# Designs tried in a protein design run: peptides against a protein of PDB entry 3T6J. Part 176

Target 1, 375 residues: chain A of PDB entry 3T6J
Amino acid sequence: PIVESYIGFIESYRDPFGSRGEFEGFVAVVNKAMSAKFERLVASAEQLLKELPWPPTFEKDKFLTPDFTSLDVLTFAGSGIPAGINIPNYDDLRQTEGFKNVSLGNVLAVAYATQREKLTFLEEDDKDLYILWKGPSFDVQVGLHELLGHGSGKLFVQDEKGAFNFDQETVINPETGEQIQSWYRSGETWDSKFSTIASSYEECRAESVGLYLCLHPQVLEIFGFEGADAEDVIYVNWLNMVRAGLLALEFYTPEAFNWRQAHMQARFVILRVLLEAGEGLVTITPTTGSDGRPDARVRLDRSKIRSVGKPALERFLRRLQVLKSTGDVAGGRALYEGYATVTDAPPECFLTLRDTVLLRKESRKLIVQPNTRLE
Target 2, 372 residues: chain A of PDB entry 3T6J as posed
Amino acid sequence: PIVESYIGFIESYRDPFGSRGEFEGFVAVVNKAMSAKFERLVASAEQLLKELPWPPTFEKDKFLTPDFTSLDVLTFAGSGIPAGINIPNYDDLRQTEGFKNVSLGNVLAVAYREKLTFLEEDDKDLYILWKGPSFDVQVGLHALLGHGSGKLFVQDEKGAFNFDQETVINPETGEQIQSWYRSGETWDSKFSTIASSYEECRAESVGLYLCLHPQVLEIFGFEGADAEDVIYVNWLNMVRAGLLALEFYTPEAFNWRQAHMQARFVILRVLLEAGEGLVTITPTTGSDGRPDARVRLDRSKIRSVGKPALERFLRRLQVLKSTGDVAGGRALYEGYATVTDAPPECFLTLRDTVLLRKESRKLIVQPNTRLE

## One batch from the design tools (peptide; made by RFdiffusion4, then SolubleMPNN)

Design b2_p19_5_s1 (from b2_p19_5, 9 letters changed)
Fold by OpenDDE base, seed 4:
Structure b2_p19_5_s1 (fold): chain B 375 residues (1-375), chain A 19 residues (1-19)
Amino acid sequence: as target 1 above (375 residues)
Amino acid sequence: MDPLFGAGRRSTAGYPIAP
């Protein structure tokens, strides 16, 4: 078998300031059969990057073909087991040296296990569809999230010698219509500048890329979906995200006004963006469960994903990238924290909904490390 | 959705975290 591993101070999710990496590592075996779809995605990556809602000047100067491999994890030592990984995390290295993507296939397989009777917050009419397409939609989302989410975008940098990695005279900020007015100076990094919001912000960007690009027919074709199946995968992917945004409230601590999980915060932000889009795209309705206790339902209008959802996400995603590229911490923080704020303001009453989410909380899955042998 | 399932994970590291 082909064995892959990594070890070191890698993920900074547990650092409130996003700077200090947690020591972690894994050993995994390459799943060749499951890697094929990701290889096809890589083959289309350069073209798909052009579909992202920012000018080429805000994308990496040179496309560096990454690898993308599906891995079956044998052992994972860390605070959590991801579904996918993009490394390294340093944006400068991603820009100049490249990056690697992995999908943790057997982890995803565990995630696919869903019991209908335990599925919360969905309309009954959506449950069967959700169960059917949750797995496939996860494959799409993770692939896009890693490869084209984390693997996209450029940081504008002035090096120690005063040289810029962009043309100050010609590059225009698409949000302002003006020349670039801010950038990263020598010694500044994404994490150092954006600090407390860096991890969650980046996850939000990556998740948004996934939702945005999953609408592209070529993406669904790569993953083997066409016609009605493709549309169902899209629907379930978006539905899963908005549901996740509601579930995210579990990881918000009102007393401290903070989030305990970067990915869940990101998903809540996306939910807020899509709610803001209005026009009946997303609806969260408090209900009463069969047990007589509070419940809720999330509804996503399939017919409005492209007409309402996509434009809203496009604008938001572009802003995320522009603010990231230019190192505009003030603007980025204002934008992101604005959407990440949890209040009890109507109509959503998120703090009240949080109580419902906690009431309906499911137990976290236990993942047992596998074993393998040669015979 | 579980916080880790179905979600990507980016590697962010500025410096080591002390034990």
Scores: peptide ipSAE 0.065, ipTM 0.661, DockQ to the pose 0.243; fails the geometry check
Fold by OpenDDE base, seed 3:
Parts: sequence; structure tokens; C-alpha cells
Structure b2_p19_5_s1 (fold): chain B 375 residues (1-375), chain A 19 residues (1-19)
Amino acid sequence: as target 1 above (375 residues)
Amino acid sequence: MDPLFGAGRRSTAGYPIAP
């Protein structure tokens, strides 16, 4: 068996400023069979990067073929276990040296061990489809999130010698139509500039890349889905995201106006973007459960994903990337915090919905390390 | 580079994983 591990100050999610890493480590075994689909994704990565909704000038100058493996994690020491990992976090190294992606396959397998009768906030007609395709759709989402989400985009930098990694005269900001007005100076990083929103913002960008690119026929083909199955995987992936956006309210603290989980904040932001798109794409309806207590239903109109959802997400995702590339903290914060704001304003009444989410909250699952042996 | 800066990014479902 091939054993992989890492240890050190890896993730900064627990730092309020998004900079200081938490000391963590894992030991895992490579699942060769499950890695095959990710290798196919890697083989198509250079072409798929061109499908992202920003100019090539905002993408990495040179494609560096990354490693992508599926891992069965045996031990994970840290405050939380991810479904996938993209390392390193250092954008300069990602651009010049490359990166590695891993999918924690056995974590993905247990992530949705929810029984049908306990599955909250979905229409009855969607539950069976959701249960059937949540695993496969999540594999697609994780692969895209890591490889083409975290693995995409360029930071505009002026180095210590005053040289730029972009042509100041020819590169145009697609949002403003003007030349580039801001960039990262020597010593500045994504985390140092965007600070409190850096982690969640980047996760939102990566999640948005996943939703956006999963609509591409080549992606579903890579993962072995065709015809009606491919469409169902797309639908369930988007449905899972909008549901997650509602569930995210559990991790918001109204009294402190803060979020306690970067990914869940990101998912709420995406939900807000898709709600803003309107046209009946996403509907959240408060209901009364069989127990007489508050409940809710999330509905996603499948027929409007491409016509309404994709354009809305495209525009939003482009804005995220442009603001990231240019180091525009003021613009980025205004955009992101705007969508991350939780109020009780109609029609959604998110603070009221939060009470419903908390009321319907399931017991926290524990991940227990497995025992294994070589025979 | 500060050695305390995070070296990795976690994926779509950090634990606790949303139900």
C-alpha cells in the first residue's frame, strides 16, 4: 500500500485573521481504484481551466500538472476533518511550483449517512434522488473544488524589485473596463490582505467553481455519468449546495454577527446569490412539520439551473476572482459581507429560518478512526 | 514567510459536516 501523510501548521480556519495555521496531521492509504477518476480530471484540467469565467490574464501563466489522489484516512489529528485538501495554501508556490490534491474517500462515504426519514428541508419528491446521487455528486464537487477551484486563478503581484507579473498596459479589469489599479505588494498574501474573510471567501470561490464547471459535459463524462444520470448528478449537486446554504445558519451567531465555519458561510453566500437570481430558481418555504413545529422546504427548479443559475453564478464567480486577483480588499469585503449578512428581512427571514434550522438540527456525528491491518 | 501561515486548504465539507 502507498501511505501518505502530512503534519504541521496547515489550515488557518481557526485564526480570526485567517493567517495562523492550526497544527494538524494525517496518515492515509492511497485508494488506487478511486483515484482513477481524479486522474482523468487532472488530464483535462488545462482545458477546463479555460472554461472559467475570467480572462486568461487572470489565470495562472503556466499550467502545472498537479497530483490528485483518493485517500482512505486512518488517522486525522485536528479540530476538523476535511473531505478534500489542496496544498499548499501559498499562492506563490501554487503558481510557480504546483500543488497537490487529495480526496478523503472514506470521509466522503460517511458524510451523508443520513436516513431518508431524517433528511431535512427537502421536498419529498427529491429525497430519493438526493440519497441516490449525493455521494457521486459530492465526488464531482470535491474534485472540481480542489483541482479547479483552489487550483485556479492568478494573483497580480509586484515583487521586491518592482517587477509585475502582469502587463500593466494591456491587462484590463473585466468588471471596470479599466487598467489594473491594485495588486499584491512584496510580502502581501491572500490571507494577510483579506484577513477575516479570506478563508470563507476562497471556499466560496472554490465551491462556485464546482457548481459552475459541473455543468460542463466533459466533467460528467470524466466521472462516468451520461444522459439522464449526468443531469441528475448536476441537479443533486446544486440541490445539495442550496440546502447546505440553509443548513449553514446553524453556524451563524447573531449576537456576535459572525460565522463559526468558513465553508458553511460560503454555502450561505452561494444560496443568497442564487436566490437573488430569482425567476423561481430557488424557493425556501417555511412549513409545519408532522410534529407541529416549524419546518422548511428548499426547492430548486432543475429547468432553470442553466438558464438562470449559471449566468448568476458566472457573474458572481468572475467578480470574486477579479477582486482576489487585484487584491481589492474593500471591494471584496463589500461584495462578500453583503451576501454573508444575515437578517430577518422578508421574504426569506433568515433569522427566523435559523431558528427552524436549529430546531431541526441533528445530533453531531462523530468520526471514529478505523482499525486496519496488513495481511 | 511566517511558518505559522496555513499550508493547506480544506475542501467542500469540513467537519463538522453539515447534515
Scores: peptide ipSAE 0.112, ipTM 0.707, DockQ to the pose 0.157; fails the geometry check
Fold by OpenDDE base, seed 1:
Structure b2_p19_5_s1 (fold): chain B 375 residues (1-375), chain A 19 residues (1-19)
Amino acid sequence: as target 1 above (375 residues)
Amino acid sequence: MDPLFGAGRRSTAGYPIAP
C-alpha cells in the first residue's frame, strides 16, 4: 500500500485570530479507486475554474496542477478529523508553487452512517434518497471544495517594490464596475487581514464553490453519475447543505454572539443566502415530533435549484471572491457577518430553531482507530 | 513567515463530524 502522512502546524481553526496553527498529524493509506476520480477532476480543473463566477483577472494567472489523493486514515492526531485537506494555506505559495489536496475517505464513510429512523429535520420522502446519495454527494462536494474551492482565486498584491500582480488600468471590479481600489500589501495575508472571519469565510467560499460547480454535468460525469443519478446527487448535496445550515445552530453561542465551529458557521451563512433567494427554494417548518416535543423540517425545492438557487449562490460567491481578492475587510466582514447573524426574527426564528436543534441532537460519535491488515 | 501559521484548510466535515 501507498502510505501518506503529514505533521506540523496545519489548521488554525482554534485560534480566534485564525493565524496560529494547531499541531497535528496523520498516517493514511491511499485509496486508489477513489483517487482515480479525483485525478480526473484535477485533469478538468483548469477548465472548471473558468466556470466560477468571477472574471479571469480574479483567478490565478497560471494554473498549477495540484496533487489530489483519497486517503483512508489509520491514525489522526489533532482536535478534529477533517473530511478533506488542502495545503499549504499560504496564499503566496498556493499561487506560485501549488498545493495538495486529500480526501479522507473513511472519515466520510463515518459521516455517512445514519440510521433512517434517527435522521432529523428531513421530510420522509427525502430520507431514503438522502441516505442513498449522501456518500456520493459528499465525495463530489469534498473534491470540489478542496480543489476548486480552496484552490481557486487570486489575491491582488502590491509587492515590496511597489509592483502589482494585476493591471490597475484594465482590471475591473465586477461588483462596482470600477477599477481596483484595494489590495494586499507586502506582508499581508488572507488570515492576517481578515482575522476572526478568515477561516469561516474561506470555508463558506469553498462550500459555495462545491454547490455551484456540482451543477456542472462534467463534474458529475467525472464521479460516474449521469442522468437521473446525477440529478439526485445534486439534489442531495444541496439538501445536505441546507440541513447542515440548520444543524449549525448547535455551534452558535447566543450569550456570546459567536460561533464555535468555522465550517458550521459557513453552512449557516449558505442557508441564509438560499433562504434570502426566496421563491420557495428552501423552507424550514417548525413541527411537533411524535414525542410531543418541538421538531422541524427542511424542504428544498429541486426544481428551483438551477433557476433560483444557482443565481443566488453565483452572486454571493462572486462577492465573496471579489472582496477576498481586493482585501476589502470592511466589505467582507459586513457581508459575511450579516449572513452569520443569528436572531429570533420571523419568519425563521433561528434562536427558537436552535432550541429545537439542541433538543434533537444526537450523542457525540467517537471515531475509533481501526485494525488494519495486509491481504 | 511565522512557523506557527496555519498551513491547511479543512473540507466539508470535521470531527466531531457534522453532517
Scores: peptide ipSAE 0.107, ipTM 0.696, DockQ to the pose 0.149; fails the geometry check
Fold by OpenDDE base, seed 2:
Structure b2_p19_5_s1 (fold): chain B 375 residues (1-375), chain A 19 residues (1-19)
Amino acid sequence: as target 1 above (375 residues)
Amino acid sequence: MDPLFGAGRRSTAGYPIAP
């Protein structure tokens, strides 16, 4: 089998400043069958990047074909096992040298497992569909998240010699209609500038890319879904994200006004964006469980995903990218922290919902390291 | 680049990474 591994200071999610990496490592085996789907996604990446809601001037100047493989993890050492990985994090290297993507297939398989009777916060009519398509939708989301999420966008840079990697006279900020007024200086990085919000912000951008591009028929076709199946995968992917935004409240600490998990914060932000879109797209309804204790239901109107959800996400995603590209920390922080704020304000009453989320919390899943056999 | 800086991004499969 083809063996892949990495080791080192890889992820900075546990650093409050988003800079210092946690030491981690894995050993994995290539899953050839699933890798074929991701290779098709790579083959379409250059075209799909053009579907993202920012001008080409905010995208990488030259497309660099990345690697993308599905891996079955044999061993993983770290604070948590991811579903997918995009490396390196160094934006300059991503722009000039390229990057690699992996999907941790057997980790995803563990995440797919859900008992219907324990599935929280969904309408009964959605549970079977959710269980059926959760796995496939995760494959799509992870692929898009890594390849076209983390793998997209340009940082505007002025190097140590004063040269820009963009034309100051012709590049226009699509949000302001003006020339570019801010950029990264020599030595400045995404993480160094955006610090405390950098990880969650980037995860939010990547997750948003996944939701946005999963609406594209070509994406679903790459993964082998057509017709009603494709639409169900889309629906479940969006439904899962909305549900995840509610579940995210577990990882908010009201007393400290902070988030303890970057991805969950990102998912909450997306939930807030989609709630703000209104028009009945997303509804969270407090209920009473069969045990007489608080519960809740999340409803996503399938018919409004493209008409209401997509435009809302498009606007938000464009803003995320523009602020990232221009190194506008003030604007980026204002935007992101605004959506990441958790209060008990009506109608959602998120702090109250948090109590419900905690009450209905599922047992933590255990990941057992697998073995291999020669046959 | 400082070797202590995070070198990768990653996604979770709809569930949080517990510390």
Scores: peptide ipSAE 0.099, ipTM 0.699, DockQ to the pose 0.126

Design b2_p19_5_s2 (from b2_p19_5, 8 letters changed)
Fold by OpenDDE base, seed 2:
Structure b2_p19_5_s2 (fold): chain B 375 residues (1-375), chain A 19 residues (1-19)
Amino acid sequence: as target 1 above (375 residues)
Amino acid sequence: MDPLFGSGSRATAGYPLAP
């Protein structure tokens, strides 16, 4: 078998400033069968990058074909086990040298295990579809998230010699209609500039890319979905995201106005974006459970994903990228923290919903280290 | 860039397995 490993100070999610890496390591075996889908995705990556909602000037100048493999984790050491990884975590290196993507297949398998009777916040009519397609849709999401999410976008940089990696005279900010007004100076990085929001912001961008591009028929075809199955995968992927946005409230600490998990914060932000889109796309309804205690239901109107959801996400995703590319920390913080704010304001009453989320909290899932055997 | 520094880049499952 092909064995892959990495070790070091890699992920900064546990650093309040998003700068210091946590010591992490894994040993894994390549799953060749599952890797085939991701290889096809890589083969289409250059074309799919063009579908992202920003001008080519905000995308990497040169496409560098990355590696993407599905891995079965033998052992993982760290505070959190990911479903997918994009490395290195240095945007400059991603831009100039390339990157590698991995999907942790057996971690995903654990995530796919859902008992219908314990599935919270979904309409009864959605539960069977959700259970059926959660796994496949998440494979799509992870692939897009890593390869085309984290693997996309350009940072505008002025080097030590004063040279720009973009044409200052011709590149236009699509949000302002003006020339580029800000960029990263020598020594400045995404993490150093965006600091406390850097990790969650980037995860939000990557998740948004996944939702946005999963609508593309070519993506679904790559993963082996066509016709009604493809549409169900799309629906469940979006449904999972909006549900995750509600579940995310578990990881918010009202007393400290703090988010304790970057990905969950990102998912809440996406939920807020889609709620803001209105038009009945997403509805969260407080209910009463069979036990007489508070409950809630999330409804996603399938018919409005493309007509309402996609445009809303497109605008938001473009803004995320533009602000990231230009190093506009003030604008980026204003945008992101705005959507990340949790209040009890109507109609959503998120703080009240948080109580419901906590009340209906699902049992914690555990990953047990697998063993290997000789055949 | 110092190897101790860098943004995280990974997807998680529906819920994080570790708080």
Scores: peptide ipSAE 0.038, ipTM 0.673, DockQ to the pose 0.140
Fold by OpenDDE base, seed 3:
Structure b2_p19_5_s2 (fold): chain B 375 residues (1-375), chain A 19 residues (1-19)
Amino acid sequence: as target 1 above (375 residues)
Amino acid sequence: MDPLFGSGSRATAGYPLAP
């Protein structure tokens, strides 16, 4: 078997300033069969990058073909086990040297185990479809999130010699219509500039890329979906995201105005964006459970994903990228913190919904590392 | 539930399980 591993100070999610890495390590075996779909995605990556809603001037100058493998984890040491990984975590290295993606296949498989009777916050009519397609849609989302999310976009940089990696005279900010007015100076990084919002902001961008590109027929074809199945995968992927946005409230601490999980904060932001789009795309309805206690239902109108959802996400995603590329911390913080704010204002009353989410919270899942042997 | 991830990271990808 092909064995992959890494170890060191890798992820900075636990650092409030997003700079210091947590010591982490894993040992895994390559799942060749499950890697094939990701290889096809890699083969199409250069073309799919052009579908992202920003000008080529805001994309990497040169496409470097990355690796993407599905891994069965044997052991993982860290504060949490991810479903996917994109490394290195340094934008400069990603731009100049390339990157590697992994999907932790057996970790994803654990996420597929859903009991219908315990599935919260969905309409009854959606539960069976959700259970059926959660796994496949999650594979799509993880692949896009890692490869084309974290693997996309350019940082505008002025190096130590004063040279720019972009043409100051010709590159136009698509949001302002003006020339580029801010960039990263020598020694500045994404993390150092955006600090407390850097992790969640980047995860939000990556998740948004996943939702946006999963609408592209070529993506579904790569993963082996066509016709009605492809549409169901799209629907469940979007449905899972809006549901996750509601579930995310568990990880918000009102007393400290603080989020405790970067990805969940990101998912809440996306939910807010899609709610703002209106037109009945997303509806959250407080209900009463069979136990007489508060409950809620999230509804996504399938017919409005392309007509309402996609344009809203496109505008938001472009704005995320432009602010990231230009190092516009003030603009980025204003945008992101605006959507990440949790209040009890109507109509959503998110703080009240948070109480419902906590009330309906499932027991913490324990992931146990398996034994394996070569036969 | 203990916080799984704090705020702040470089554009690095650790994608947790869906809730």
Scores: peptide ipSAE 0.034, ipTM 0.674, DockQ to the pose 0.164; fails the geometry check
Fold by OpenDDE base, seed 4:
Structure b2_p19_5_s2 (fold): chain B 375 residues (1-375), chain A 19 residues (1-19)
Amino acid sequence: as target 1 above (375 residues)
Amino acid sequence: MDPLFGSGSRATAGYPLAP
């Protein structure tokens, strides 16, 4: 089999300032069959990048065809096992040297395991559909998240010699209509500038890209979904995200006003964005469970995903990218922390919902290293 | 989603994973 591995100080999620990488490593075997879907996605990546809601000037100058491989993990040494990976994490290297994507296929398989009777916070009418399409929709989401999420966007940089990697005279900020007024200086990085919000912010951008682009028929076709199946995959992907946003409250610590998981914080932010869109797109309703204790239901109106959800996400995603590209920490922090704030204000009463989430908390999944042998 | 995913470009599972 084809073996892939990496090792080093790679992911900085455990650093509150997002700067110091945790030492981790994996050994995995290439899943050739599953890799084929991601290769098709790679083949369409250059075109799909144009569908993202920012000007080409905010995208990488040169498309560098990345590798995207599905991996079956044999061993993973680290604090957590991801479903997908995009490396390197340095944006400058991504845009100048390229990047690699991997989907951890057998990790995804574990994530797919859902028992209907244990599935929380969904309407009964959605449960069977959710169970059916959670896996496939998550494959789509991970692929988009890594390849076109983390793999997209440009940082505006002034190097040590004073040269810019963008035309100061012609590049226009789509949010302000003005010329670019901020950028990364020599020695500044995404993580160094955005620090405490950098990891979660980037995950939010990547997740948003996934939701946004999963609406594109070409994406669904690449993954083998058409017609009603495609629409169901879209619905379940969005539903999974808004549900995840609710579940995310488990990872918020009110006493410290902090989040303990970057991806979950990101998903909560997305939930807030979609709730803000209004018009009945997303509804979270406190209920009483069959046990007489607090429960909740998340409802997503599938008929409003394109009409209400997409425009809201488009605007938000564009802002994320523009603020990232320009190194506008003040603006980026204001935007992101605004959506990441957890209060008990009506109508959502998120702190109260958090209590419900904790009450209904599912057991943490354990991943056991598989065995492999020569046959 | 697992709180122990590092600062990088990786997607977590929709549910918390073991550390």
Scores: peptide ipSAE 0.037, ipTM 0.695, DockQ to the pose 0.277; fails the geometry check
Fold by OpenDDE base, seed 5:
Structure b2_p19_5_s2 (fold): chain B 375 residues (1-375), chain A 19 residues (1-19)
Amino acid sequence: as target 1 above (375 residues)
Amino acid sequence: MDPLFGSGSRATAGYPLAP
């Protein structure tokens, strides 16, 4: 088998300022079959990047073909096990040297194991589809998230010599219609500037890229889905995201007005964006469970994903990218924290929903080291 | 709060593993 490993101070999720890496390492075996799908995605990446909702001037100047591999993890040392990884985490290196993507396939498999009777917050009519397509849709999401999410976008930089990596006279901010007014200076990084929101903001951008691009027929074809199956994969991917946004409330601490998990915060933000889109796209309805205690249902109207959801996500995603590219911390923080705010205001009453989420919380799954054998 | 960009990006669907 082909063995992959990495080790070092890699992920900064546990640093409140998003700068200091936690010591982490893994040893894994390459899953060749799944890796082949990701290789096809890589082959289409340059074209798919053009589908993202920002001008080419806000995209990387040169496409650098990355590696993308599916891995079965044998051991993982760290505070948490991801489903996918994009490294290095330094945007400057990603732009100039490239990056590597991995999907942790057997970690994903653990996430897929859900009993129908324990599946919370979904309509009964959606449960079977959800169970059937959760895995495949998640593969699509992870691939897009890592490769085209984290792997996309340009930071506007002025180097130590005063040179810009963009044409100040011709590049226009698509949100303002004006020339670029802010950028990263020498020594400034994404994490140093955006600090407390940097990690969650980037995850939100990456997740949004996944949702947005999964609507593209070529993406579904790469993963082997066509016709009705492709539409179901899209639906379940979006449904999973809005459900995740509700589940995310578990990781909010009201007393501290703080989020404890960057990805979950990101998912909640996306939920808020899609709720704001209105028109019946997403509905969260408090209910009473069979046990007589509070429950809730999330409904996504699949017929409105393209007509309502896509445009809303497009606008939001473009704003995320523009603010990131220009280093506009004030604008970025205002936008992101606005959507990340959790109140008990109607109609959603998120703090009340949080109580429901906590009440319906499932036992945490244990991930153990897999056994291997020679056959 | 998990800072993501300073150390690495992880797929949100898999971390943490939501039930």
Scores: peptide ipSAE 0.034, ipTM 0.671, DockQ to the pose 0.183; fails the geometry check

